Peptides against a protein of PDB entry 3QIS. Designs and how they scored, part 32

Target 1, 334 residues: chain A of PDB entry 3QIS
Amino acid sequence: PSLELSRREFVFENVKFRQLQKEKFQISNNGQVPCHFSFIPKLNDSQYCKPWLRAEPFEGYLEPNETVDISLDVYVSKDSVTILNSGEDKIEDILVLHLDRGKDYFLTISGNYLPSCFGTSLEALCRMKRPIREVPVTKLIDLEEDSFLEKEKSLLQMVPLDEGASERPLQVPKEIWLLVDHLFKYACHQEDLFQTPGMQEELQQIIDCLDTSIPETIPGSNHSVAEALLIFLEALPEPVICYELYQRCLDSAYDPRICRQVISQLPRCHRNVFRYLMAFLRELLKFSEYNSVNANMIATLFTSLLLRPPPNLMARQTPSDRQRAIQFLLGFLL

## One batch from the design tools (peptide; aimed at target 1 L170 N272)

Design b2_p16_1 (made by RFdiffusion4)
Pose (drawn by RFdiffusion4):
Structure b2_p16_1 (pose): chain A 293 residues (1-134, 168-310, 319-334), chain P 16 residues (1-16)
Amino acid sequence: PSLELSRREFVFENVKFRQLQKEKFQISNNGQVPCHFSFIPKLNDSQYCKPWLRAEPFEGYLEPNETVDISLDVYVSKDSVTILNSGEDKIEDILVLHLDRGKDYFLTISGNYLPSCFGTSLEALCRMKRPIRERPLQVPKEIWLLVDHLFKYACHQEDLFQTPGMQEELQQIIDCLDTSIPETIPGSNHSVAEALLIFLEALPEPVICYELYQRCLDSAYDPRICRQVISQLPRCHRNVFRYLMAFLRELLKFSEYNSVNANMIATLFTSLLLRPPPSDRQRAIQFLLGFLL
Amino acid sequence: DFFEKLDEEVEERIES
């Protein structure tokens, strides 16, 4: 049971939020007998690597002496973007490739991460006047820029918030917001609209803070009480919520053109603005509908 | 100023 590896060190340079990278290498069974390989957790872990990293494939069988290409894939999603933005985690790791009944092969993962305004808290973004990778703002300039674009160009956009944008343009929009305060956000209306949804989803703290979440559901049927729960939010969260509710009510006026109706808004935005840490789903859409109508 | 414009439009939008 022996393996030959084309390389053991891998570098993921300039890793960005939601931008896939692949570092590939070849494994060859140079032994005399067949072998089984698999990536294993390091002593006392649950997984063999961190969430932003994946091996493809992560296990397999090799006769003497077939070869197999292994793809080490890095993808920073909403699960890891905040800790990498903060520096609480780095683009570094060790993969232990394990031969069943044999040697361990240690693969070193290194590189660097570029922080994004996406996955950054509303509070910190309101405190930052300049782009992240170039008195606080009422709302983060990034969300204002996305909403400003949609308000200007997308009020009559057919199927707004129902058609997915382009992956390439989403990344261009994110990088644009990370590095600039542009005159125009690049990409189609569908891409800008989706980037807004991704922005809300990627927030480390939702527009409606987690501890107020349950109170919102309980209060879902009393508009006076719902508004008061909103008053308990920090200033930046209260402002973003009110700003978005106003924006969505503005879009409802053009529903005959953009097909944006209360039904779609409620089911789309409720889960983004009001996240927990069933029929609560119903009190939640009721909570949000109370503001839209 | 860009940031004054931004805060003003946010306030106008919330009042609407």

Design b2_p16_1_s1 (made by RFdiffusion4, then SolubleMPNN; from b2_p16_1, 9 letters changed)
Fold by OpenDDE base, seed 4:
Structure b2_p16_1_s1 (fold): chain B 334 residues (1-334), chain A 16 residues (1-16)
Amino acid sequence: as target 1 above (334 residues)
Amino acid sequence: SLLEEINRAVEERIAS
């Protein structure tokens, strides 16, 4: 069996977080026998492609002289955004299109990724005084490494960050401030806030806006701005409540005094973001008669974002653990 | 600056 491929080289330019790109090609059975094709893992790989790439279809049968269109889809989710932001991974892959009892055909995937404030650590973002797209990639790597080291230092030593000549970190990421300040100003009376989905086009505009500028006003509806905040919190490599404190939050969930003590042990940026978000959500709840938002809904929604189980415990989260996590957050909303 | 305004606004909201 043999195949003819219309194209073998694919370039995905300016790949962005949550923006789907598609490239298509054709495969044709130019042989005299039916053939089965499949994308197969390379040696030592578990998957035929990187997590941000997929082929559709990834397998199939071709009769003699049959042609099939294959879509190569590039999509950077929350699961791939962090490693692409850091430059640990890149928009490069090799796909192996295997023909049963035939040859392997190699496809080259290349391109460039545009960094996002989504999927970047709170620590790194607090150091970024400019939009992430203005920061050199080399400096992003340094900021992530420095952020890890300073987080460890801040957890080990209640030493105030030395007032050294480096510009003091922001109290919270400017992106969080922009989103939450917008919601404070314009969305407290918005009916069904956090219940009505945003528009996908507006979400992309908001993401691009936050990555490229410091706007006076965030574009889009209040619903889109609210959903962008949720996406931002979900995409954090480490949740607002650090994984290290997860179990302590659950254990303290019914003691409001211990809950406050646990939060006080967060790294400064995480603690500030948490308190700032709680201040916003408490303000939003004062307008519950207008916005139809209640504490249980908000606690349920934000708990999954702010108080995520560590990756090693995700599969083991019980309904009791979820209820404790919700109760923990309720103690800051009421 | 905008950054000083951000820091101040956040501090005011965290202190309230």
Scores: peptide ipSAE 0.318, ipTM 0.904, DockQ to the pose 0.868
OpenDDE base, seeds 1, 2, 3, 5: peptide ipSAE 0.283, 0.263, 0.117, 0.075; ipTM 0.892, 0.885, 0.816, 0.815

Design b2_p16_1_s2 (made by RFdiffusion4, then SolubleMPNN; from b2_p16_1, 10 letters changed)
Fold by OpenDDE base, seed 4:
Structure b2_p16_1_s2 (fold): chain B 334 residues (1-334), chain A 16 residues (1-16)
Amino acid sequence: as target 1 above (334 residues)
Amino acid sequence: SLYEQINQAVAERIAS
């Protein structure tokens, strides 16, 4: 069997977080026998492609003189955004299109990724005074390394952040301030806030706006701004409540004093973001008669975002653990 | 400054 491919080189320019790009090519059976094709893993890989790439269809049969269109879809989710932001991974891959009893055909994937404040650590973002797209990639790497070291120092209570350093970090990321300050100003009376989804186009505009500018006003509906906050919190490489404190939050869930002590042990940036979010959510709940938002709904929603189980425990989270996590947040909302 | 604006606004909200 043999195939003809219309294209073997694919370039995905300006790949962004949550923005789907598609490139299509055709494969044709120019042989006289039916053939089965599949994308196969390389010898050392478990998957035929990187997590941000997919082929559709990834396998199939072709009769003699049959043609099929294959879509190569590039989509950076929360699962790939952090490693692409750091430059640890890149928009580069090689796909192996295998023909049963035939040849392997190699496809080259290349392109560039545009960094996002989504999927960047709170510590790194607190150090960024400019939009992430204005920060040199080399400096992003340095900021991540420095952010890790400062997180560890903060957790160990070793060095008070030297108040004399000319570049004091922000108390919270400017992106969090922009989102939450907008919601404080405009969304407290918004009916069904966090229940109504945002518009995908508006979400993309908000993401691009936060990555490229410091706006006076965030574009889009209150629903889109609210969903952008949820996406931001979900995309954090480490949740607002650090993984190291997860179990202690569950263990303290029914003791409000211990809960406050656990939060006091968060790194400064994480602690400030947590307190700022709780202040917003308590303000939102004062307007429950207008917005139809209740504490149980908010606690349930934000628990999954703020108090995530460590990756090694995700598959082991019990219904009891979820209820404890919700109860932990309720103690800050009521 | 942006720094002062953010830090003040956040501090006011956390104190409330």
Scores: peptide ipSAE 0.495, ipTM 0.950, DockQ to the pose 0.866
OpenDDE base, seeds 1, 2, 3, 5: peptide ipSAE 0.485, 0.487, 0.477, 0.458; ipTM 0.948, 0.948, 0.947, 0.943

Design b2_p16_1_s3 (made by RFdiffusion4, then SolubleMPNN; from b2_p16_1, 10 letters changed)
Fold by OpenDDE base, seed 4:
Parts: C-alpha cells; structure tokens; sequence
Structure b2_p16_1_s3 (fold): chain B 334 residues (1-334), chain A 16 residues (1-16)
C-alpha cells in the first residue's frame, strides 16, 4: 500500500494560549488495496504527538482512490502553557503517519509561541513591571529561575530581600490587579457573576490585552473578565495556595485561627494575592442581594483554583478533602 | 506611577 500526502510541512505562526489553530492536509490511497493509516509514537515517545498538538482523525481506513482530510490542531491549554512560556518546549514536532504493511510518512510541525502571563508563576509576574510580550525570552527564563530561588528563600524565612538596586517586586501581579480592580469597580452588582460564562472572543481579547499592555480598562463584559480571572488562577503553575501548604489547609479547615496562620506562611506574592482575592470576594458577597452570589458557591468555585491538590495527590482527593478545602475558604469569606 | 498606585491600592484592600 502507498499514500499520497498533499502536504508534509506545517507552520503554526504566533501560537497563543487557548487559541486553536488548524492546518489541514489530504491523504489519498493511490494503491489498489484498502489501507489502514495511523499516527504512531516515535521510538522514545508514549504519544504520537506533543500535548499541544492533535491529529483528527489520528487513524482510519482508506479504500482504493479514497481521500481523507486530516486536521492538525494546535491548542495550548493550561497543561502546556507553562513549558511553552519558559521555552522548555517549543512549537516543533515530527509526526509519523504509519501505513499498515507500508511506509512511514514524516510530517514536520514548526512555528512560534507567543508567551503569556497565563501559566507564568506569581513570583515571576510580581517582578514583571512590563507586559510579558515586552520581556525578552531569555529574561523570562532568568525570572522563573530567580523566582524559584526567591520563593525558597522566602519559605525558609531567610534574609529579607536585599533592598538592593533591583526594583522591588509588585505586591501582586499587575495582571491580577487589572482583573480584580476591574471587578471591584464594575462587577459587584453584576447578576450571576462567576455563574455566567464569558464570550470566547472577549476572553481572547482580555488575554491579549494582559500579555501586550497595561490597559486602563479591560475589554469585554464583566462575565468575561471574571472568567479570565478564573482561567488565570487555573493556569498558574503553582496555585495561589502553594502545594506545600495543601494538606495543612485541609487539616486546619475547621479552625479559623490555624487557617490564618497557614496563610501567613505563604510566600509574600502568594499571600498578597490570596488576601487581595479574599478582600474582593468579601466585597462581592456584600452585594449578594444584587448579584445573587453566595459564599458557598464562591468557596466551591475558588477552592478548585486556589487550593489545588499537588499532582501526586490529585488521584487520591476524597469528597471529604474537597469539603475541607471548601470549609477552609469559607473561613475567609464569612 | 501606575505601579505605585497598584501597590498602594492593593495594600489598602489587604488592610481592610
């Protein structure tokens, strides 16, 4: 059996977080026998492609003289955004299209990724006084490495950040401030806030605005701004409540004094973001008669974002653990 | 500056 491919080289320019790109090609059975095709893993890979890439269909049968369209879909989710932001991964792959009892056909995937503040650490973002797209990629790598080291020093209660000539970090990421300050100003009376989804186009505009500028006003509806905040929190490589404190939050969930002590042990940026978010959510709850938002709904929603289980414990999260996590946040909302 | 305003306003909200 043999296949004819209409194209073998694919370039995905300006790949962005949560923006789907598609490239299509055709495969044709130019043989006289039916053939089965599949994308197969390379020798050292478990998957036929990187996590941000998908082929559709990834397998199938072709009758003689049959043609099928294959879509190559590039989509950077929360699972790939951090490694692409750091340059650890790139928009490059090789796909192996295998023909049963036939040849392998190689497809080359290339392109460029545009870094996002989504999927960047709170520590790095607190050091970024400019939009991430204005920061050289080399400096992004350095900022992540430095942020890791400074987080460790902060957790160890070591030497106060040398008030040296390096500009003091922001209290919170400017992106968090922009989102939350907008919500404070405009969304406290918004009915069904965090219950109504945003518009996908508006979400993309908000992401692009935060990545490229420091706008006076965030574009889009209050619902889109609210969802952008949720997406931002979900995309964090480390949640607002650091993984190291997860179990202690659960253990303290019914003791408000211990809960406050646990939060006090967060790195400065994480602690500030947590307190700032809680201040916003408490303000939002004062307007519950107008916005129909209640503490249980908010605690349930934000618990999954702020108090995420460590990756090694995700599969072991019990309903009791989830309830404790919700109770932990309720102690800051009430 | 905007960045100073951010820091001040955040502190006001955290202190409230």
Amino acid sequence: as target 1 above (334 residues)
Amino acid sequence: SLLEEINERVQQRIAS
Scores: peptide ipSAE 0.348, ipTM 0.912, DockQ to the pose 0.879
OpenDDE base, seeds 1, 2, 3, 5: peptide ipSAE 0.279, 0.175, 0.278, 0.134; ipTM 0.888, 0.815, 0.888, 0.819

Design b2_p16_1_s4 (made by RFdiffusion4, then SolubleMPNN; from b2_p16_1, 9 letters changed)
Fold by OpenDDE base, seed 4:
Structure b2_p16_1_s4 (fold): chain B 334 residues (1-334), chain A 16 residues (1-16)
Amino acid sequence: as target 1 above (334 residues)
Amino acid sequence: SLEEEINKRVEERIAS
């Protein structure tokens, strides 16, 4: 069996977080026998492609003289955004299109990724005074490494941040401030806030706006700005409540005094973001008669974002653990 | 500066 491929080289320019790109090609059975094709893993890989790439269809059957269109879809989710932001991964892959009892056909994937404030650490973002697209990629790597080291020092209650030569970090990321200050100003009376989805086009515009500028006003509806905040919190490599404190939050969930003590042990940036978000959510709840937002809904929604289980515990979450996590957050909303 | 504004506005909201 043999295949003819219309194209073997694919370039995905300016790949962005949550922006789907598609390239298509055709495969044709130019043989006289039916053939089965599949994308197969390389020798050392568990998957036929990187997590940000997919082929559709990834397998199929072709009769003689049959042609099928294959879509190569590039989509950077929360699962790939952090490693692409750091340059640990790149928009490069090789796909192996295997023909049963036939040849392997190699497809080259290339392109470039545009870094996002989404999927960047709170520590790094607090050090970024300019939009992430203005920061050299080399400096992004250094900022993540330095931010990790400073987080560890902060957790160890070691030496106060040397007030010396480095610009003081922001109290919270400017991106969080932009989103939450907008919501404070314009969304407290918004009916069904955090219940109504945003528009996908507006979400992309908000992401691009935060990555490239410091606007006076965020574009889009209050619903889109609210959803952008949720997406931002979900995309964090480490949640607002650090993984190290997860179990202690669950254990303290019914003791408001211990809950406050646990939060006081967060790194400065995480603690400030947490307190700032709680201040916003309490303000939003004052307008519950107007916005139809209640504490149980908000706690249920934000708990999954702010108090995410460590990756090693995700598969072990009990309904009791989820209820404790919700109760922990409720103690800051009421 | 923008930084001073952010820090001040965040502190005001956290203190409220």
Scores: peptide ipSAE 0.527, ipTM 0.953, DockQ to the pose 0.852
OpenDDE base, seeds 1, 2, 3, 5: peptide ipSAE 0.515, 0.523, 0.502, 0.516; ipTM 0.951, 0.952, 0.949, 0.951

Design b2_p16_2 (made by RFdiffusion4)
Pose (drawn by RFdiffusion4):
Structure b2_p16_2 (pose): chain A 293 residues (1-134, 168-310, 319-334), chain P 16 residues (1-16)
Amino acid sequence: PSLELSRREFVFENVKFRQLQKEKFQISNNGQVPCHFSFIPKLNDSQYCKPWLRAEPFEGYLEPNETVDISLDVYVSKDSVTILNSGEDKIEDILVLHLDRGKDYFLTISGNYLPSCFGTSLEALCRMKRPIRERPLQVPKEIWLLVDHLFKYACHQEDLFQTPGMQEELQQIIDCLDTSIPETIPGSNHSVAEALLIFLEALPEPVICYELYQRCLDSAYDPRICRQVISQLPRCHRNVFRYLMAFLRELLKFSEYNSVNANMIATLFTSLLLRPPPSDRQRAIQFLLGFLL
Amino acid sequence: DSYLDEMMDEMEEELS
C-alpha cells in the first residue's frame, strides 16, 4: 500500500467571498498491491478539513498502479465569510490523506483571504466610510449603493427579484463594493437585485437581531406591538429595516411592470430579514406583511 | 415614500 503524489503543498492566493478556486494533483498507487485512500479528520475533529475547503474525490480505490486526480476546492460561502473577514480563521490547513492500513500523507494548505463588505456586520459597515479593501452612516454605503441602483434603473424591471443574476456579475458587484464607491454598479438589474439578497443573507447579524426574533413572531398580529419590537433594534438595524421596507413599498407601486407583489416579497424577504439563530413561518410573513401594507 | 427619499438624500450628502 503506497502512493505517489504529484505535489503535497497547495496555495490558494487571494481567496475571495463566493469565488471558487481549484488546486489539482495526481495520486498514483506505486505499490505492488491495491490500496484504499481517504481523507481523515485530524486527531479529535469532526471533518477532515475546514468548511471552505473540500477534496474531490475524498476517497477511492486504486489498483497498482492506476492514477486519480484529486481536486482541492476552496469556496468561501456565507458560512465562513465572517470568520475569514475577521481573521478568526486563515486560509491554512492540513489534509491527512490516509491509506487504509498504511501511511498517512500530509498535505499543507496555505494562502490568503481578501475581506469582503459582504458577511460584515451592519454596525462595522456603518462605521467604515471607505471601501473595506480600497458619526456613523445611517445605513451601510454598500446597501445604499445597491438600493440606489435598483431605485434608479429597476423600478420597471420585469420579474425583479424573481430572475437570478449572472454569477460573473455578482462577483463583479461584490468586488466593486469591496474596493470602490462607484458611480454605477456594474451588471444587470437581476444581478444587482440578487447581490442585495446575498448581502442580506450574508450578514453575520440579520437585519432583525436574533434575540428580537421570537418577540417578533409573538407580536406578529399587533401592528402597534410589531413596530415597538423594531424600536428595540440598534440604530443601524432599525434604519436598514425601515429603509428596506420603504424600498419594497416603493417597488410595489410598479407591480404591473416588475411583478413584485406582496406574496413574493413576504416569502422572499422574511427569511432574509428575520432569521432564527413551521407555522412560525406564518407569523413571520404576517410580521413582515404588517409593514408592507 | 418620504422616508425613502429622506434616507437617500442624507446618504448622497454623506458620500459627496

Design b2_p16_2_s1 (made by RFdiffusion4, then SolubleMPNN; from b2_p16_2, 5 letters changed)
Fold by OpenDDE base, seed 3:
Structure b2_p16_2_s1 (fold): chain B 334 residues (1-334), chain A 16 residues (1-16)
Amino acid sequence: as target 1 above (334 residues)
Amino acid sequence: DPYLEAMRKEMEEELS
């Protein structure tokens, strides 16, 4: 069996977080026998492609002289955004299109990724007084590495931040401040806030706005701004409550004094973000008669974002653990 | 919330 491919090289320019890009090509059975095709893993890979790439269809049958269109879809989710922001991964892959009882066909995927404040650490963002798109990629790598080391030092209660040589970090990321301050100013009376989904186009405009500017006003509806905050918190490589404190939060969930002590042990930026979000959410709850928002709804929603189980415990999360996590957060909302 | 207002003011001053 043999195939003819209309194209073998694909370039995905200006790939962004949550923006789907598609490139298409045709495969044709130029042989005289039916053939089965599939995308197969390379020798050392478990998957036929990187997590941000997919082929559709990824397998199929072709009769003699049959042609099929294959879509190569590039989509950067929360699962790939952090490694692409750091430059640890790149928009580069090789796909192996296997023909049963035939030869392999190699497809080259290339392109460039545009960094996002979404999926960047709180520590790195506190060091960015300018939009992430103004920061050189080399400096983003340095900021993530430095931020990791400072997080560890903060958790270990070691040496105070060397206040002397670098600009003082922001108390919270400007992106979180922009989102929360907008919601505080304009969304306290918004009916069904955090319950109504935003518009996908508006979400993209908000992401692009936060990545490229420091706006006076965030574009889009209050629902889109609210959802953008949820997406931001979900995309964090380390949740606002660090994984190291997860179990201690659950263990303290019914003791408000211990809960506050656990939060005091967070890295400075994480602790500030947590306090800022809790202060905002308590203000939002004062307007419950207007916005229909209640403490149980907010606690249930934000607990999954702020107090995520460590990856090694995800498969073991019990309904009791989830209820303890909600109770922990309720102690800061009430 | 006094913490919310303090944070608003501090961030406005740092980003100006």
Scores: peptide ipSAE 0.625, ipTM 0.968, DockQ to the pose 0.870
OpenDDE base, seeds 1, 2, 4, 5: peptide ipSAE 0.622, 0.623, 0.600, 0.609; ipTM 0.968, 0.968, 0.964, 0.967

Design b2_p16_2_s2 (made by RFdiffusion4, then SolubleMPNN; from b2_p16_2, 5 letters changed)
Fold by OpenDDE base, seed 1:
Structure b2_p16_2_s2 (fold): chain B 334 residues (1-334), chain A 16 residues (1-16)
Amino acid sequence: as target 1 above (334 residues)
Amino acid sequence: DEYLEQMRKEMEEELS
């Protein structure tokens, strides 16, 4: 069997978090026999492509003289955003289109990724007084390394060395402040806040706005701004409650004194973000007659974002663990 | 919330 491919090189320029890009090509059976095609893993890979790439269809049959369109979809989710922000991964891949009893055809994927404040650590963002798109990529790498070291020092209760004339980190990321301050100003009376989805176009505008500017006002509806906050918290490489404290949060869930002690052990930026979010959510709950928001709903929603199980325990989370996690957060909302 | 208002003010001062 043999195929003719209309294109073998694909360039995805200016790839952004949650922005789908599509490129299409045709494959044609120019042989005299039916053929089965599939995208196959390279020798050392478990998957035929990187997590941010997909082929559709990824397999199929072609009769003689049949042609099929294949879509190459590039989509950076929360699962790929951190690795792309750090430059650990890039918009580069090689796809192997295999023919059963035939040849392999190589497709080259290339492009560039535009860094996002979404999927960047709280520690790194606290060091960024400017929009992430104004920060040189080399400086992003340094900020992530410095952020890891600061987190470790904080967890070990090491006194911050009076490191020299380094600019004082922000108390919380400016992006979190912008989102929460907007919601506080404009959304406390918003009916069905955190229950009604935002608009995808508005979410993209909010992401682009936070990545490129420090706006006076966030664009979009209150629902889109609220969902952008949820997306931000979900995309964090480490949740607001660090993975190291997860089990202690569950164990303390019914002791408000121990819960507060556990939170006091968070890294400074994580602790500040947690306190800031809880203060905002308690304020939002005062307007429950207008916004239809209650403590159980908010605790259920935010627990999955703020108190995620460590990756090694994610598959083992019990209904009891989830209920303890919700109870832990309720102790800060009531 | 006093902490919310304090944080709003401190962040406005740091970003102005």
Scores: peptide ipSAE 0.628, ipTM 0.969, DockQ to the pose 0.908
OpenDDE base, seeds 2, 3, 4, 5: peptide ipSAE 0.622, 0.627, 0.621, 0.622; ipTM 0.968, 0.968, 0.968, 0.968

Design b2_p16_2_s3 (made by RFdiffusion4, then SolubleMPNN; from b2_p16_2, 6 letters changed)
Fold by OpenDDE base, seed 3:
Structure b2_p16_2_s3 (fold): chain B 334 residues (1-334), chain A 16 residues (1-16)
Amino acid sequence: as target 1 above (334 residues)
Amino acid sequence: DPYLKKMMEEMKKELS
């Protein structure tokens, strides 16, 4: 069996978080026998492609003189965004198109990723007074390393933040401030806030706006701005409540005094973001008559975003753990 | 919320 491929090199320019890109090519059976094709893993890989790439179809049969279109889909989800932002991974891959009893055909995937404030750590974002797209990738790596060291120092209660020669970190990420300030000003009376989905085009505009600028106003509907806040919190490499405190939050869920003590042990940026979000959500709940938002809905929605199980717990909560996590947040909303 | 207002005002100054 043999195939003819219309293209073997694919370039995905300016790949962005949550923006689907597609490249298509054709494969033709120019042989005299039916063939089965499949994308196969390389010798040391478990998957035929990186998590941000997909082929559709990834396998199939071709009769003699049959042609099929294959789509190569590049999509950066929350699961790939952090490693792409840091430059740990890149928009580069090699696909192996295998023919049963035939040859292997190699496809080269290349391109560039544009960093996002989505999937960047709270610590790094607090050190960014400029939009992330204005920050050199080398400096982004340094900011993540410095952020890790400052987080560790904060957890160890060792050194007060020496007011040393480094620019004073922001109290909260500017991106969270922009989203919350917009929602506070314009969305407190929005009917079905956090219940109505945003528009995908508006979500992309909001992400691009936050990555490239410090706007006076966020573009899009209140629903899209609200969903962008949820997406931001979901995409965080570490949740607003650090994994180290997860179990202590569950254990303290019914003691409001201990809950506040646990939150006081968060790194400064995480603690500030948590307090800021809780203050915003308490303000939003005053307008429940207009926005149809209640404390149980908000606690249920934000619990999965703010208080995630550590990765070693397979990101699974028991019904009891989920209820404790909700109860923990309710103690800050009521 | 006084904390919310304070945070918004302080952040606005830091980004100006």
Scores: peptide ipSAE 0.527, ipTM 0.958, DockQ to the pose 0.929
OpenDDE base, seeds 1, 2, 4, 5: peptide ipSAE 0.526, 0.524, 0.512, 0.514; ipTM 0.958, 0.957, 0.956, 0.956

Design b2_p16_2_s4 (made by RFdiffusion4, then SolubleMPNN; from b2_p16_2, 6 letters changed)
Fold by OpenDDE base, seed 3:
Structure b2_p16_2_s4 (fold): chain B 334 residues (1-334), chain A 16 residues (1-16)
Amino acid sequence: as target 1 above (334 residues)
Amino acid sequence: DPYLEEMRKKMKEELS
């Protein structure tokens, strides 16, 4: 069996977080026999492609003289955004199109990724007074490394932040401040806030706006700005409540004094973000008659974002653990 | 919330 491919090289320029790109090519069976094709893993890989790439269809049958269109879809989700922002991964891959009882066909994937404040650590963002797209990629790597070291020092209570030599970090990321300040100004009376989804086009505009500028006003509806805050919190490599404190939050969930003590042990930026979000959400709850927002709904929604189980907990969060996590947040909303 | 207003003020000063 043999295939003809219309193209073997694919370039994905200016790949962005949550922006789908598609490139298409055709495969044709120029043989005299039916053939089965599939994308197969390389020798050392578990998957036929990187997590941000997919082929559709990834397998199929071709009759003699049949042609099929294959779509190569590039999509950077929350699962790939952090490693692409750091430059640990790149928009480069090699796909192996296997023909049963035939030869392999290699496809080259290349391109460039544009960094996002989404999927960047709170610590790194607190060191960025300018939009992330103005920061050289080499400096982003250094900022993530420095941020990790400062997080560890803060958790260990060892060294006060050396106030002297580096620019003083922001109290919270400017991106969180912009989102929350917008919602506080304009969305407190918004009916069904955090219940109505935003518009995908507006979400993309908000992401691009936060990545490229420090706006006076965020574009889009209150629903889109609210969803952008949820997406931001979900995309964080480390949740607002660090993984190291997860179990202690569950254990303290019914003791408000211990809950406050646990939060006091967060790294400065995480603690500031947590307190800022809780202050905003308590303010939003004062307008419950207008926005239909209640403490149980907010606690349930934000618990999955702020208080995530550590990745090493292979065990699904139990219903009891989920209820404890919700109760922990409720103690800061009431 | 006093903390919300304090944060709004501080961040405005830090970004100016």
Scores: peptide ipSAE 0.611, ipTM 0.967, DockQ to the pose 0.885
OpenDDE base, seeds 1, 2, 4, 5: peptide ipSAE 0.606, 0.605, 0.597, 0.606; ipTM 0.966, 0.967, 0.965, 0.966

